# Peptides against a protein of PDB entry 5VZU, part 2

Target 1, 271 residues: chain A of PDB entry 5VZU
Amino acid sequence: GRTLEDIFHEHMQELILMKFIYTSQYDNCLTYRRIYLPPSRPDDLIKPGLFKGTYGSHGLEIVMLSFHGRRARGTKITGDPNIPAGQQTVEIDLRHRIQLPDLENQRNFNELSRIVLEVRERVRQEQQEGGHEAGEGRGRQGPRESQPSPAQPRAEAPSKGPDGTPGEDGGEPGDAVAAAEQPAQCGQGQPFVLPVGVSSRNEDYPRTCRMCFYGTGLIAGHGFTSPERTPGVFILFDEDRFGFVWLELKSFSLYSRVQATFRNADAPSPQ

## One batch from the design tools (peptide; made by RFdiffusion4, then SolubleMPNN)

Design b1_p24_6_s4
Fold by OpenDDE base, seed 4:
Structure b1_p24_6_s4 (fold): chain B 271 residues (1-271), chain A 24 residues (1-24)
Amino acid sequence: as target 1 above (271 residues)
Amino acid sequence: SQWDGFLDDYRLGDGTTGEDLLAA
């Protein structure tokens, strides 16, 4: 019988061969697409741009991080055997911040799983409600049969007089000082550790994070078969680093900004 | 296990599920 080690070696050889085939196929079918860096907006969580990920057997992958209102997207610039270039490897919902527990409870994978799945359910509910509002709004465009309303004559109703005395009822509006929820000080990072059982290729990840958000990651079979979105956590470490925890996979991907300056990489101004 | 991270790398970058590896 094949050992698990034999299966691993056979599989690693297959992945290397696939990478070689893909690389060689790209050499034969070079469709060059110019990539433009998204313009930075003041409300962007961090500067958009190219990030390098080192995860899995895939080695170095390049992802474009971009912001789209209350959503962020990681778009694959490099394809792999499963997920081709141009796919959205991660989609982040910036409306759904994840609060990590204390450092002790962060080690508990089941606690992280609970938190993420609760947010996933809220996102599903919001999508259903928003789908109903969009559905109900379409239903009321029954054909307004333009019945020609006959021009009934405007009777000049008379100018009734002036006298309504201003009653002074000085009801003091109780200043319900809405305690302005102090915008959670975005400045102090919280201690961060991966849950026990979450695999990381690099143990040298930041041990402090700024913010976490709910997101979904794309997984697929070889040749982009059976693509699906799995729940995860986007972790903002700093201006140049973010991570993604793949919940169902129990894996962590670290992404670091590409420090290379690109000339003429700005998107053409919409003329 | 050391295998869990391998299976994860697999689903992210090749679509053979850990189930496909276990079925082989």
Scores: peptide ipSAE 0.018, ipTM 0.558, DockQ to the pose 0.032; fails the geometry check
Fold by OpenDDE base, seed 3:
Formats: C-alpha cells, structure tokens, sequence
Structure b1_p24_6_s4 (fold): chain B 271 residues (1-271), chain A 24 residues (1-24)
C-alpha cells in the first residue's frame, strides 16, 4: 500500500510540476501589478499588511491581511494551482468572537466543532433577517398618482369637552442596568492547543492566543474549480502572528508578518 | 470514505490538499 509519506511525495511532485507549468507558460508575457499596503486604522485589530504562510509544500505563500469595519480579509498575493492571486483565502467576522474552552477541552475537536457550528448558524440567521429588511423597504414606492382632489370648504363646530384629571402615576425610575460593555479585555493571553486530529505542518505554533473569531476559508480544485467557503476559526496570537483552523478539513495554517519594509508601498491618499 | 474523492479534488487557499489532510 502507499504510505502517507508516498502520497505526500507524489502530491508534492505534482504541485512542483504544476507550478513549473504555470510559470513557464507566462515566461514571455508577465503582467506586473503594483500592490499597495492597506492604510492602518485605529480600530484595526492588528496592523494590516503582508503575512507569510508557514507552508512547506508550495513554498513561500504571501497573504495580505486587511480590515474592513467588522470584517477582516486575507487576500492571496501568491497564487497556487487551485486558488489564483487576488482571491480572498480567508474572510473573518469580527462580530462573532469564539471563546475557546480550557486546554483540556480544546483538545476535543467535537467541542470546537460545536462552538463553530453554533456561530455559523447565528451568522446565517443574521444574513436572513438583514435580507428581509432590505426586501421590505423597496415595496412602498408605488407611484402615488397625485390626483388633485378638490378644495371643498366645510365647516364650524366648536365643542368644548372638559376635565380629564392627570393621574400622577409615579413610575419609579427602573434602574437601566447599563449592560457594561465589558471592555474588550486585551486580556492575558489564553493557553492554546490544537484539537487532536487537526493537522499542523508546523508544530511550532504559539501556545497562547489573544482572541479567536469565526471565519470562512476558500477551497477549490485545480484551476479554481468548484470554489466554496468552509467554516473556520481565526486565531490571533500576537501583533505579528495569526492562524486559521479549517474546521471541515481538520487543518491549521499559521501566518507570520513579513518584516521587510517596502518603499512607496503606501496606498495613494484618496484625493 | 465519501470524502476520499472529495479531498483529492479540493485545496485550501494555502495549498493544503485534501490528500494532505487525510494523510495527517
């Protein structure tokens, strides 16, 4: 039987060959696009920028992390045979924080799956409700034909009626317990471990995380066939490192900030 | 499994294949 190592080796050879074919086909007609770094905003979870995947088989993978209000995006800067450059490899919903259990329960993949799937259902419900509100608002622009109904003039009557006493019902001011928005505890990092059965090509992942969020990752066949989004967990480790757990695929990807400084990489100021 | 053929055809945006995931 093929060993797992044999399967990995065969697959790695196919990937190298595909990468070679793609690079060689374009040898005479390389189109270069300038990439601008997204501007940093005060509300950004971390500084946006270029991150490298700790990915062994495809070589150096580069992803641009950017923030878009309550969403974050990982955009592929390097394409591969499955997913072209410019595609959003990950989409993160910063409204839906995931709370990891203790370390003992973090090892249980079924517990992580339960938590993520419960968040996925909430996201689907919110999308359905928001779709209904947008649908009802369009219906009422029926053309009010302004029929000029005429001016008829009538009439007088004066009647006085009197007395209704204002009852002084002294409604006690119910203490509006202001639900203290628990300040986003930039808290002490939580101990972190991957669930049993989640593959990590790099065992040297951070063992402490700051925050986790619900997200979706893009998967596709060769040539970007049948692209779909699968549920996952974005894990913020620190200012320079994040991970993504691909739930359905039981895999983990680690991303580290590119420390290189790029001259003239700033986006042109919107004039 | 029903997943064996599905995983061979699909990759992660970071180049992880379904075969890589079954093998892990």
Amino acid sequence: as target 1 above (271 residues)
Amino acid sequence: SQWDGFLDDYRLGDGTTGEDLLAA
Scores: peptide ipSAE 0.019, ipTM 0.580, DockQ to the pose 0.041; fails the geometry check
Fold by OpenDDE base, seed 1:
Structure b1_p24_6_s4 (fold): chain B 271 residues (1-271), chain A 24 residues (1-24)
Amino acid sequence: as target 1 above (271 residues)
Amino acid sequence: SQWDGFLDDYRLGDGTTGEDLLAA
């Protein structure tokens, strides 16, 4: 019978062949589009820009990381047979921080899975509640009562009502218990390890992380068929490195900043 | 791993258009 290794080898050969066919076909019909680097904002988690991603058999991919308020996005600069260039690859919800357990419990995939799925359910609940508030606000178009005719302005006289003394009812200021915003602990680097059974193409990933957030990646079949979002974890290592754990795929992608300086790649100032 | 072949069939992408980055 074919071993899993034989199936993997055959599949890798098909993917290399597809990559070769696509590359060779595009050599005759290259459309060049200028890419602008997103401007850096003070509130950005790290400097936006180009990152080299390593995931799947297709090798090195280029992703643009950008920030959009409480969301971050990874956009594919290099397309692949499943997902074309210009598609996102990850959406990160910066409102939903993930707290990793201690290093011992980080080895447990089921613990990471529990944490991520609990966050996913909170995100779904928030979307449902926000959808209900938007729905109820539209339902009260009460019937347009017929505007009755403009009755004439009777000029009735300004009767000087008397000086009612304002009673100084000294309502005690109720102690608004200021919910102590727990100071955002500037995340001292936490020891980091991949769960057992999460595959990484490169074992040379950072062993310390700064912050983790809930995110979703898209997966699709060849030709961008049946695209779906899968839950995952965005892991910020440092200013130049982040990772994404694909929960359902049990895979880890490492992204490293492109160190090449591009001249004239800055977005034109919005005029 | 058993997942290596599954990762190859299901490439990691996104369905939302990066048009905002490419239309600039």
Scores: peptide ipSAE 0.041, ipTM 0.561, DockQ to the pose 0.048; fails the geometry check
Fold by OpenDDE base, seed 2:
Structure b1_p24_6_s4 (fold): chain B 271 residues (1-271), chain A 24 residues (1-24)
Amino acid sequence: as target 1 above (271 residues)
Amino acid sequence: SQWDGFLDDYRLGDGTTGEDLLAA
């Protein structure tokens, strides 16, 4: 039988060959496009910009993080054999915060899966409801001529009677102790660990996170075949680092800010 | 392991799970 080592070598050769084919096809036609850094907005979760990611062995991956109201977007600056440059690798829904459990329960992949799938279902319901409201508003009420419906006679239902005994049972209003939403301590990162069975290329990931959000990642076969969106978790560690847990793939990608200063990389002011 | 990176590349690459590769 093929050894795992044989399978690994064959796959690595295929990835190298694919990368070689893609690079060699463009030997005679290089198109250069200027990339502008997104302008920072006060409401942005972190400063937008370039991040380096780790997607397995594809090497150096560069993603542009940008904010679009209640959504964040990761756009591929580097292409790979599966997903070409310019595609949106991650979409983050900043409306749907993921609350991670305690550190003990964070080790349970099934618990994380449950939480993410519950949020995914809420997002689907909200999309269906918003689609129905947009559909009903285009119903041209043609003037339905009100044909006068005939006056059906008022049957006088009878008057029965009186007995009034006011049982005073003064049931004390049980104080519904409003479970005080513990103010999410905005400042202190919570302990973070990957679930058991989630792979990470490097065990050197931050062990504290600020906040998490529901998101989707783009996956595709070689040559961008059968592209689909898979559910995941965006994890904000700090101003310069975020992660993405690919739930179905059971993988974790770490992204770190590119610290290089770019001269004249600011978007031209809208004239 | 050396295999973790391989399985991630494959899973992100062709949409097959590393489990599908191990079963083949």
Scores: peptide ipSAE 0.017, ipTM 0.556, DockQ to the pose 0.030

## One batch from the design tools (peptide; made by RFdiffusion4, then SolubleMPNN; from b1_p29_1, 9 letters changed)

Design b1_p29_1_s2
Fold by OpenDDE base, seed 5:
Structure b1_p29_1_s2 (fold): chain B 271 residues (1-271), chain A 29 residues (1-29)
Amino acid sequence: as target 1 above (271 residues)
Amino acid sequence: ELSFSERIEELLEKKKEEEEKEEEEEEEE
């Protein structure tokens, strides 16, 4: 087996090589690609846009957060040695909310792990069931030989007459007690703490969260080798901050909105 | 404390060693 020291030595050599490749690319043709901000939709959990991640050995990460119905996506704007730019670093399933326990039980990594793995199993079952329905629907289009059943002449059913007496049934307007949509209290978010053993780059993260969702993060070896989805928790703190707990990595990534106003950054309307 | 990247490489290596071991166990049965 490789020692942990061997892994770190190879990892450091590859990081140096990747840094060398990136720096040597500046001596070559720089390709600039225009990035458009996704349009905001009323149903978006928060305003889509650019977020700055402050995690990892690679320094500054920029991700684009976008919403796609029941899914949210973090797309890498900055690549790293493991994951190139344009990859979906996080995928969030907005159907699968994670309920965090009380603050005491939030410190227990095994409790968070249990909750996340139970949701992961439900997501896998839903995918398998949906795959079977799509598969069975294609098999039964055997060519039904359309035997031309002879057009029996449909007899003209007689036009019954127009007796239009408007009964003025003055049904009282039952007071539909509009269930007062309790204004989504921008109430004090749930107290939030990282589990023991989850690494954060700093302890300066929001200590309250609005809601959490199941998600997957993309991990890969150097050069985007063996790319895998690892389970995690998307944590919405506020309109401008979210986090991702990488369960298997025991790591936390904090993302903060880039407050820069970009002129003409909106996608051209599809004509 | 391990960096995020070092934790990725450690996890990927561990998964690879688990897969190689499962393949060896399946070849021995």
Scores: peptide ipSAE 0.366, ipTM 0.802, DockQ to the pose 0.545
Fold by OpenDDE base, seed 2:
Parts: structure tokens; C-alpha cells; sequence
Structure b1_p29_1_s2 (fold): chain B 271 residues (1-271), chain A 29 residues (1-29)
């Protein structure tokens, strides 16, 4: 087999080659596509927009963060050797909040791994159950051969009168103690630290986070080979910063809002 | 320390080796 050293050496050669190919392609012809900022919605977790990633050897990564109901999406604006531009680098399930433990237990990678994998399994179960309901619903549209039953003129049965006495059925209000989901204290940031063994390019990441969610990141080999979704944690730090912990990669990506104001960057109104 | 991309390639190779091994184990049963 190839040694890990051989794989890394080949990988580094390919990265250099791909970087050279990309830079050389810039000298010939560039296709430009206009990017529109997604419209902001009141229910958006933060303002959607462009974020700069500070992760990986590829330098500057730009992603568009957008919200789609109970999902958030990071779309690559910059491609890299593995993932082309326009791909969804991260998909966040806003239904599945990750509860981080205390700082001591946050340092334990296995604890974070357990929490994430338990959420992943719940997401998988929900998908299987929802798939069965969607499958059973389609099967019962057998072709109703609409035999043309002849239009017998149904006679106008007379409008009988109004006298329905209000029965005072004093149904006791069963105290459905709706377990008031304690409104997750959305206001108080919790202390945040990366698990031991999770690599960050910079130790300069926010040490307090607002909330975390289950998500998946897209990974692929060079040239977008064997693309797959890997589990992770989306970490909202503030209005302008989020992170993603790539669980299997033991890596952390920090994203910071691009503070540039773009003129005419709003999406055209849907015609 | 491995770059992010090197970690991707390491993970993808490992997953491929695990899949190839599972296929070999299923062919032997």
C-alpha cells in the first residue's frame, strides 16, 4: 500500500499542481458569475451573507451563509482542489441543537463525538420514519377507473331548522402540562473551547458561543472525487462569526463576516 | 500538523480501506 507519507507527498504535489493550474487558467480566460446576497428574513439566526473562512492550506475561502427554514447552508463561493465553487460546504440542521458540556468536558473529544453521533443517529431515524410515511402515502393511488356513474339528479333535501341546544359538556381541561421547553437561554453565551486534538489554524477563536447545532460538511478527494458528508458542529459565536467542527477530520474552521458593503448585491425580486 | 486537505485525503483513504474490507468480509460469508 501507499504509506501515509506517500499519500501526503502526492497530496502536496497535487495541491501545488492544482494551484498552478488555477493560477495559469487566470492568465487565459475567466468566467465571472454575479453572486447575489440572500435576502434577510426575521427568523434568520444571523444576517445571511458572505463569510471568510480561515481554515486549511488553500488560503482564503469565501462561503455564502443562507437560511432555509430549519436549515442553514454554507455555499462555497471560492472553490478549492477538493470542493468546487457552488457546492454546499456545510449544511446545518437548526432542529438539532448541540448542547455543549462545561469547559472541562468540552476538552474531551470523545464526549463531543458521543453527543454528535447521538444526534446523527436521531437525524437518521427521523429520515427513515419520514421516508416510510412518504412511501406509504404514494402506494394507495391505485388508478381509480372513474366509471362514469350517471348523474342522477339528487333532490334538494330541505333545510331543517336551527334548534341545537348547547350541551354544557364541562370537559375538565386535562392539564396537559406542556413541558415548557425552558426557552433555551438564547441570550447568555456559554464558554467555548475546542476539544483536545481538534486542530485550529489559529488559537484566536471566540471563547464564548451563543449556540451550537448539528451539521454536516462536504469533503471530497481532489477533483471532487468520492464526495461525502461528514458530521460536525456548527458553532454560532456572534452576528459576524461562526465555526464548524469537522468531527472526523478533528478540525475547526472559523468563519468571519465579510464587512464589505456591496452595491446592487441584492437578489433580483422573483419575477 | 496535517493541513485540512491532508486530513481529508487521510480520512477518505481510511474510509475506502474500511469499505473494501467490509466488501471482502461480505463476499466470504
Amino acid sequence: as target 1 above (271 residues)
Amino acid sequence: ELSFSERIEELLEKKKEEEEKEEEEEEEE
Scores: peptide ipSAE 0.359, ipTM 0.803, DockQ to the pose 0.616
Fold by OpenDDE base, seed 4:
Structure b1_p29_1_s2 (fold): chain B 271 residues (1-271), chain A 29 residues (1-29)
Amino acid sequence: as target 1 above (271 residues)
Amino acid sequence: ELSFSERIEELLEKKKEEEEKEEEEEEEE
C-alpha cells in the first residue's frame, strides 16, 4: 500500500514537475516584477509586510499582509499550481471580531464552526443590504425633460423688519458623554488551542492569541480552476505571527514575519 | 491524513455536487 510518505513524495514530485514545466514552457523568459512593501499606517493592526506561511502540502509560501481600512489582505508572493502569485489568499474582515471560547470549548470544532457561520451570515446580509441601496439610487434618474418653464417676473414683496427679541432659553448642553472608546486594551492574550480534527503541520503554534477575526481564504483546483472563497478565522498571535483556520478544509496555516530588511523596498512616494 | 491540496480537491468536488443537486431540485419544482 502507498505509505503517507510515498503519497507525499509523489505529490511533491508532481508539484516540482509542474513548477519545472511552468518555468520551462516560457523558454526561461521570466518576468521579474519588483515588489514594494505596503506603507505602514498608524491604524494598522500590525506592521504590514512579508510573512512566511506554512501550508501542509505546498511547503513554503510568502504572503504580503496589507491593511485596507477595515479589511486586511494576504496577497500571494509565491504562486503554487492551484493559486498564482498576486492572488489574495486571505481576506480578513476587521469589523467582524471572533471571540474564542475557553480552551475546553475551543477544542470543539462544531462550536468554532457555529461561530464562524453566524458571522458569515451577518457578512452576507450586510452585503445584500448595501447592494440594494446602490441599486435603488440609480433607477430614478429618468430623463427629466427640462421643459423650459417661462421666466415669470415674480414681484418685489416688501421689507418688513420687526425686531423679535431672542429669548435666552439657556438649554443646558446635555453632556454628550462621548463614550470614550476605551483604547482597545491590548488585552492579555487569551489561551489558544486548535479544535480537534483541525490539521496543523506541527504543534509549534502560539498557545496564546490577541484577537481573532472572520476571514475568507481562496481555494482553487490546479491551474486556478473554479476559484472560490472559503470561510475561516484569522488569528493574531503577536506583531510577527498570525494564523488562518480554514474551516471547511479543517486546516491551519501559520504565518511568521520575514525578518529580513530589504533596502529600497519602500513604495515610491506618490508624486 | 489528506494533504492540504487533496482537501481542496475534495471540498471543490463536494461543492460542485451540492450545486448540481440544488439546480436539479430547482428544475423539479
Scores: peptide ipSAE 0.352, ipTM 0.802, DockQ to the pose 0.724
Fold by OpenDDE base, seed 3:
Structure b1_p29_1_s2 (fold): chain B 271 residues (1-271), chain A 29 residues (1-29)
Amino acid sequence: as target 1 above (271 residues)
Amino acid sequence: ELSFSERIEELLEKKKEEEEKEEEEEEEE
């Protein structure tokens, strides 16, 4: 195993080299790809668009937030030494809401970790069950030769009689206390604080959140080596701000909407 | 305190060492 100090020194050397390579690539023929803003839908959690990340060691990160039914996606517009542009840096499962505890328990990283890992296991189970249903459905198209089996005869149904003894058994109605779905109070944001030991570049993050969801973030080594998805929490603060807690990294990324108006940035209508 | 990128490299190295160890344990059985 490499020591943390060895990793730090190697990483710093490689970052300098990667930064030099990337900056030197600007002297080469650059291919520009047009980026289109995703169309907004009425059911989108917030307006899709460009967001600025404030977390990365490499400075300014731009991500495109888009909605895909019950999934949200952050796509990198800016690359870094680990993850190139165009990769999906975050994938959010809007089916799996994370309920944050009270402020005191939100400071406990292990409590957040427990909640997230329990949701991860549910997501894994749902994927395995969905995979089995898709697998079993394809195998049984063997050609059933329809041999016409012959018409066996209509045996008559006998007329059994009427005896109506009224057993009075007065089973008490067990009050199924319907756990009242606390109406999502759309108005007042829940108090929010990062767990102890979660690194944030700035303590200047919103102290209230609207809702949280389970998600995964993409991590990779330099040059996009060994890309993996790590579990996390998407935190919606408001219409213009969201965060992502990288659980395994014990890190927080804050994203703020890019307020710049772009002319002709709308996606072409599907013809 | 490690940067975000340094934490990625540390985590990926740790995972790689865990995977290499699991592969070595499976080759010994």
Scores: peptide ipSAE 0.367, ipTM 0.804, DockQ to the pose 0.615

## One batch from the design tools (peptide; made by RFdiffusion4, then SolubleMPNN)

Design b1_p30_4_s1 (from b1_p30_4 with E1D E4K E6R E10L E11R E14R E24L)
Fold by OpenDDE base, seed 2:
Structure b1_p30_4_s1 (fold): chain B 271 residues (1-271), chain A 30 residues (1-30)
Amino acid sequence: as target 1 above (271 residues)
Amino acid sequence: DEEKEREEELREEREEEEEEEEELEEEEEE
């Protein structure tokens, strides 16, 4: 019988063959677009730039990481048979931090899945509430025909001065246990392990992470058929490494900063 | 029908994300 390893190897061979066929078909019609490195902002979670990843069966990829206020974006610089270059392979919501459980509970895929799905439901509720406020705001600019309401005379309402001293009912301030916002322990990396059943190409992933965020990852069939966003976890390891856990695919992608310095790769200053 | 409705939902979600990016770029330029 075919082993899971045989099936994975056959699928990788098929993807490599498809990538070769696509690359060879474009030999005469290569459109070159200049890529600029995104400008670094002081509020960026890490320095933006090029990262080299291993995306499951898709092999070696290059992704541009950029920051857009409260969102981070991973844009494919290298396409594959499923997702073309220029697509957003991952989108990260920097508003929605994921707290990983302890190292024992991190092995439980169902616990990670629960945490991510609870965050996804909050994101969806916030989007629905925001869309409702934007929709109700536009509808109320009916033309107020300013009919000149006749000047009804200001009746001088009498100055009732009742000096009613309400008693000092000393209601004990109930201890609102201010849920102490645990100060984001910004300094010490949390122990990190992949859940059981999450596939990684390399067992040599960082065993400590700085922080995690909710995100979505783009998946598609061959030829970019039926593209969809799937829930995942962005994992910041350090300044030069991040990961993405594809929850539905049960896969992990590790990205490492491209240390090459490019001349004239800076974006033109916005005029 | 379901495949078209999903393609339309993905297009609307993308148009809303492009409008939110333009609105954030305009707020950062002020």
Scores: peptide ipSAE 0.008, ipTM 0.362, DockQ to the pose 0.008; fails the geometry check
Fold by OpenDDE base, seed 3:
Structure b1_p30_4_s1 (fold): chain B 271 residues (1-271), chain A 30 residues (1-30)
Amino acid sequence: as target 1 above (271 residues)
Amino acid sequence: DEEKEREEELREEREEEEEEEEELEEEEEE
């Protein structure tokens, strides 16, 4: 088949053409939809909302970041020739934290690739185990025809008896060495650098990150052809900036909060 | 009514986009 690298390379060439076509078409009928900002929750990793991102060749895009329990989603507000608006450009698994190595080892793409692929295999195993539990759970609700087996009356039998032997054996409580949960020092960013060979449009990315998570990113051909989920790393830099490393594409997208205040952009309260 | 129909239409479209994403993830696992 085509490799993801082949798809991405063809995609890069066609994007320039499709952007040129789109910008040259004055007669495009545009559909406008109202977008609501997701409500902020106390447990959200950062404040949800609009971010401006740079997707490799796609240029400047707008993504909505939202939080869904242990998942975070980046939904495209601006479509491109490959992925339409509405589509989830990134999905982040907040269960699966990525630990970046030191700066020297962060430069090694193969080390990052190893770490991400080890997490991907854990995610797949957890999905397969969860799918088996869900599948076995549904299969056992065969309709047990409750045949009404009859009321046999069986009897009384009695009361015995007292004996009280007191065996004291004082088994010493083995010191469960509580693995000291290193307090999540939520405050100290670690030094961050992109691996050698990862393309970033801007060399001006934050050189410190707060935390990283496993995630997937959507890639497609022109006209949303052969869409695929590719493994990556969500990198939280600060309250207003995150990145995504597209592992297979060897690319990095930087997202920065849209600082514009929108009036009446809050979701209607469920009435 | 119109705002609720539009919220429902936006939910249905998001559910269709989530179903299309799940179908694509399932096609990648086969």
Scores: peptide ipSAE 0.000, ipTM 0.318, DockQ to the pose 0.067
Fold by OpenDDE base, seed 1:
Structure b1_p30_4_s1 (fold): chain B 271 residues (1-271), chain A 30 residues (1-30)
Amino acid sequence: as target 1 above (271 residues)
Amino acid sequence: DEEKEREEELREEREEEEEEEEELEEEEEE
């Protein structure tokens, strides 16, 4: 039989071969671009920067996390066979916080799936409503050619009439008990566990999370074929760690901050 | 159909990767 060392070597050779094929498609013309670390803003959820992730067997990924108002983005610094470098592997909607259930219900993948799909539908509705308002506003500035409409006459239409009746009925306003939004305890991490059937390459993930948000992940076939965005969950663990649950793939990627200090990696101040 | 076939392909690729990793962890313990 093949040894596992043979299987691992074959898989590593395949990944190297795919990387070689991808680099060879462009006639060996390697374009080097300088990467700048995004400037930190006061409103950033965590310090932006480089994170190392695990994504299935693809091994070590480098992702740049950046903040863009109410959106966060993970940009691939390293490409894989499916998603090339420079693509936005994750896009996070910081408007759509996901509240995880208790630990017992967190183990149920169908409950997580329900929560994420309900948020996806809200995001879709908001995009449709916002698209309609933007469409109607542009149509009305046709040039008013002021054709002088002729002075058609004052017809005197008449006067009548009276009737009166006063019906009373005073229907009581039912007290809609506003469900008290439990104050988001901003300080204590919520206990966190992956759902059953969500794969994680490493069982050593943080067992507490600060916040979760709706996001989309980019998936594609080999060579960036048929690229699409799938629903997922961005999980903020701490200042230096976040995860992404790929809902359709039933996989979890853990990202840890690159602790290396890069000289002259700061973006030039916009002049 | 194509979306489901691709979800299945990505799931199969991951299941193969998980089997290869479990097999490697078992060899490091022997």
Scores: peptide ipSAE 0.015, ipTM 0.440, DockQ to the pose 0.041; fails the geometry check
Fold by OpenDDE base, seed 5:
Structure b1_p30_4_s1 (fold): chain B 271 residues (1-271), chain A 30 residues (1-30)
Amino acid sequence: as target 1 above (271 residues)
Amino acid sequence: DEEKEREEELREEREEEEEEEEELEEEEEE
């Protein structure tokens, strides 16, 4: 039989060959597109920008993290044989926070899977309900036959007079102490560990996370065949690091901010 | 069937990559 090593070497050679084909077949006409960094917004979970991650044999990947209201998006800047550049590798639903259990239960993949699948089902239900509301609103424009309602005459209602005295009732402004929602103490991360059987190419991942969210990852076969969205967990570690757990693949990708300063990379101001 | 074949292919790819990283770490320690 082929050894696992023989299969690996064949697969790595195939990936390298595919990467070489994609780079070399287009060598005659490389289309360069300028990338602009997304503007930072006050409501962004972290500063948007470029992050580097590792995806297995695909090696170093660059993703652009951007925020779109209650959604975050990782867009591939580098493509691989499976997922081309410009695809949304991850989509994060910032409405659907994942609560990790204690460290003992975080090691249980089935517990993480349960939590994620429960959130996935809620997201599916919300999408179905929102689809129904949009559908029912269009049906009831029956043709209003514009019957010409006859011009009933302008009754000149009379000009009654002026003199309502200013009652000074000095109602004290009740001090609605808006309970300043204490900014959730952003400093106490929870202990974090990968579940048993989740592979991480970087064993040196942060052992403390700030928060987690439901998300979906894009997977496909070679040449972007049969692309699908798989459930996962976005883990925010800090301002410069996040992870994604691919639930079905049982894999973890760590993303670190690209610290390089790019001149003239700012998006043109919307005119 | 195709989904399971792809999950198996991605599992094999990952197991193989963990073995090569372990072999490279062992070769750097010798």
Scores: peptide ipSAE 0.013, ipTM 0.433, DockQ to the pose 0.021; fails the geometry check

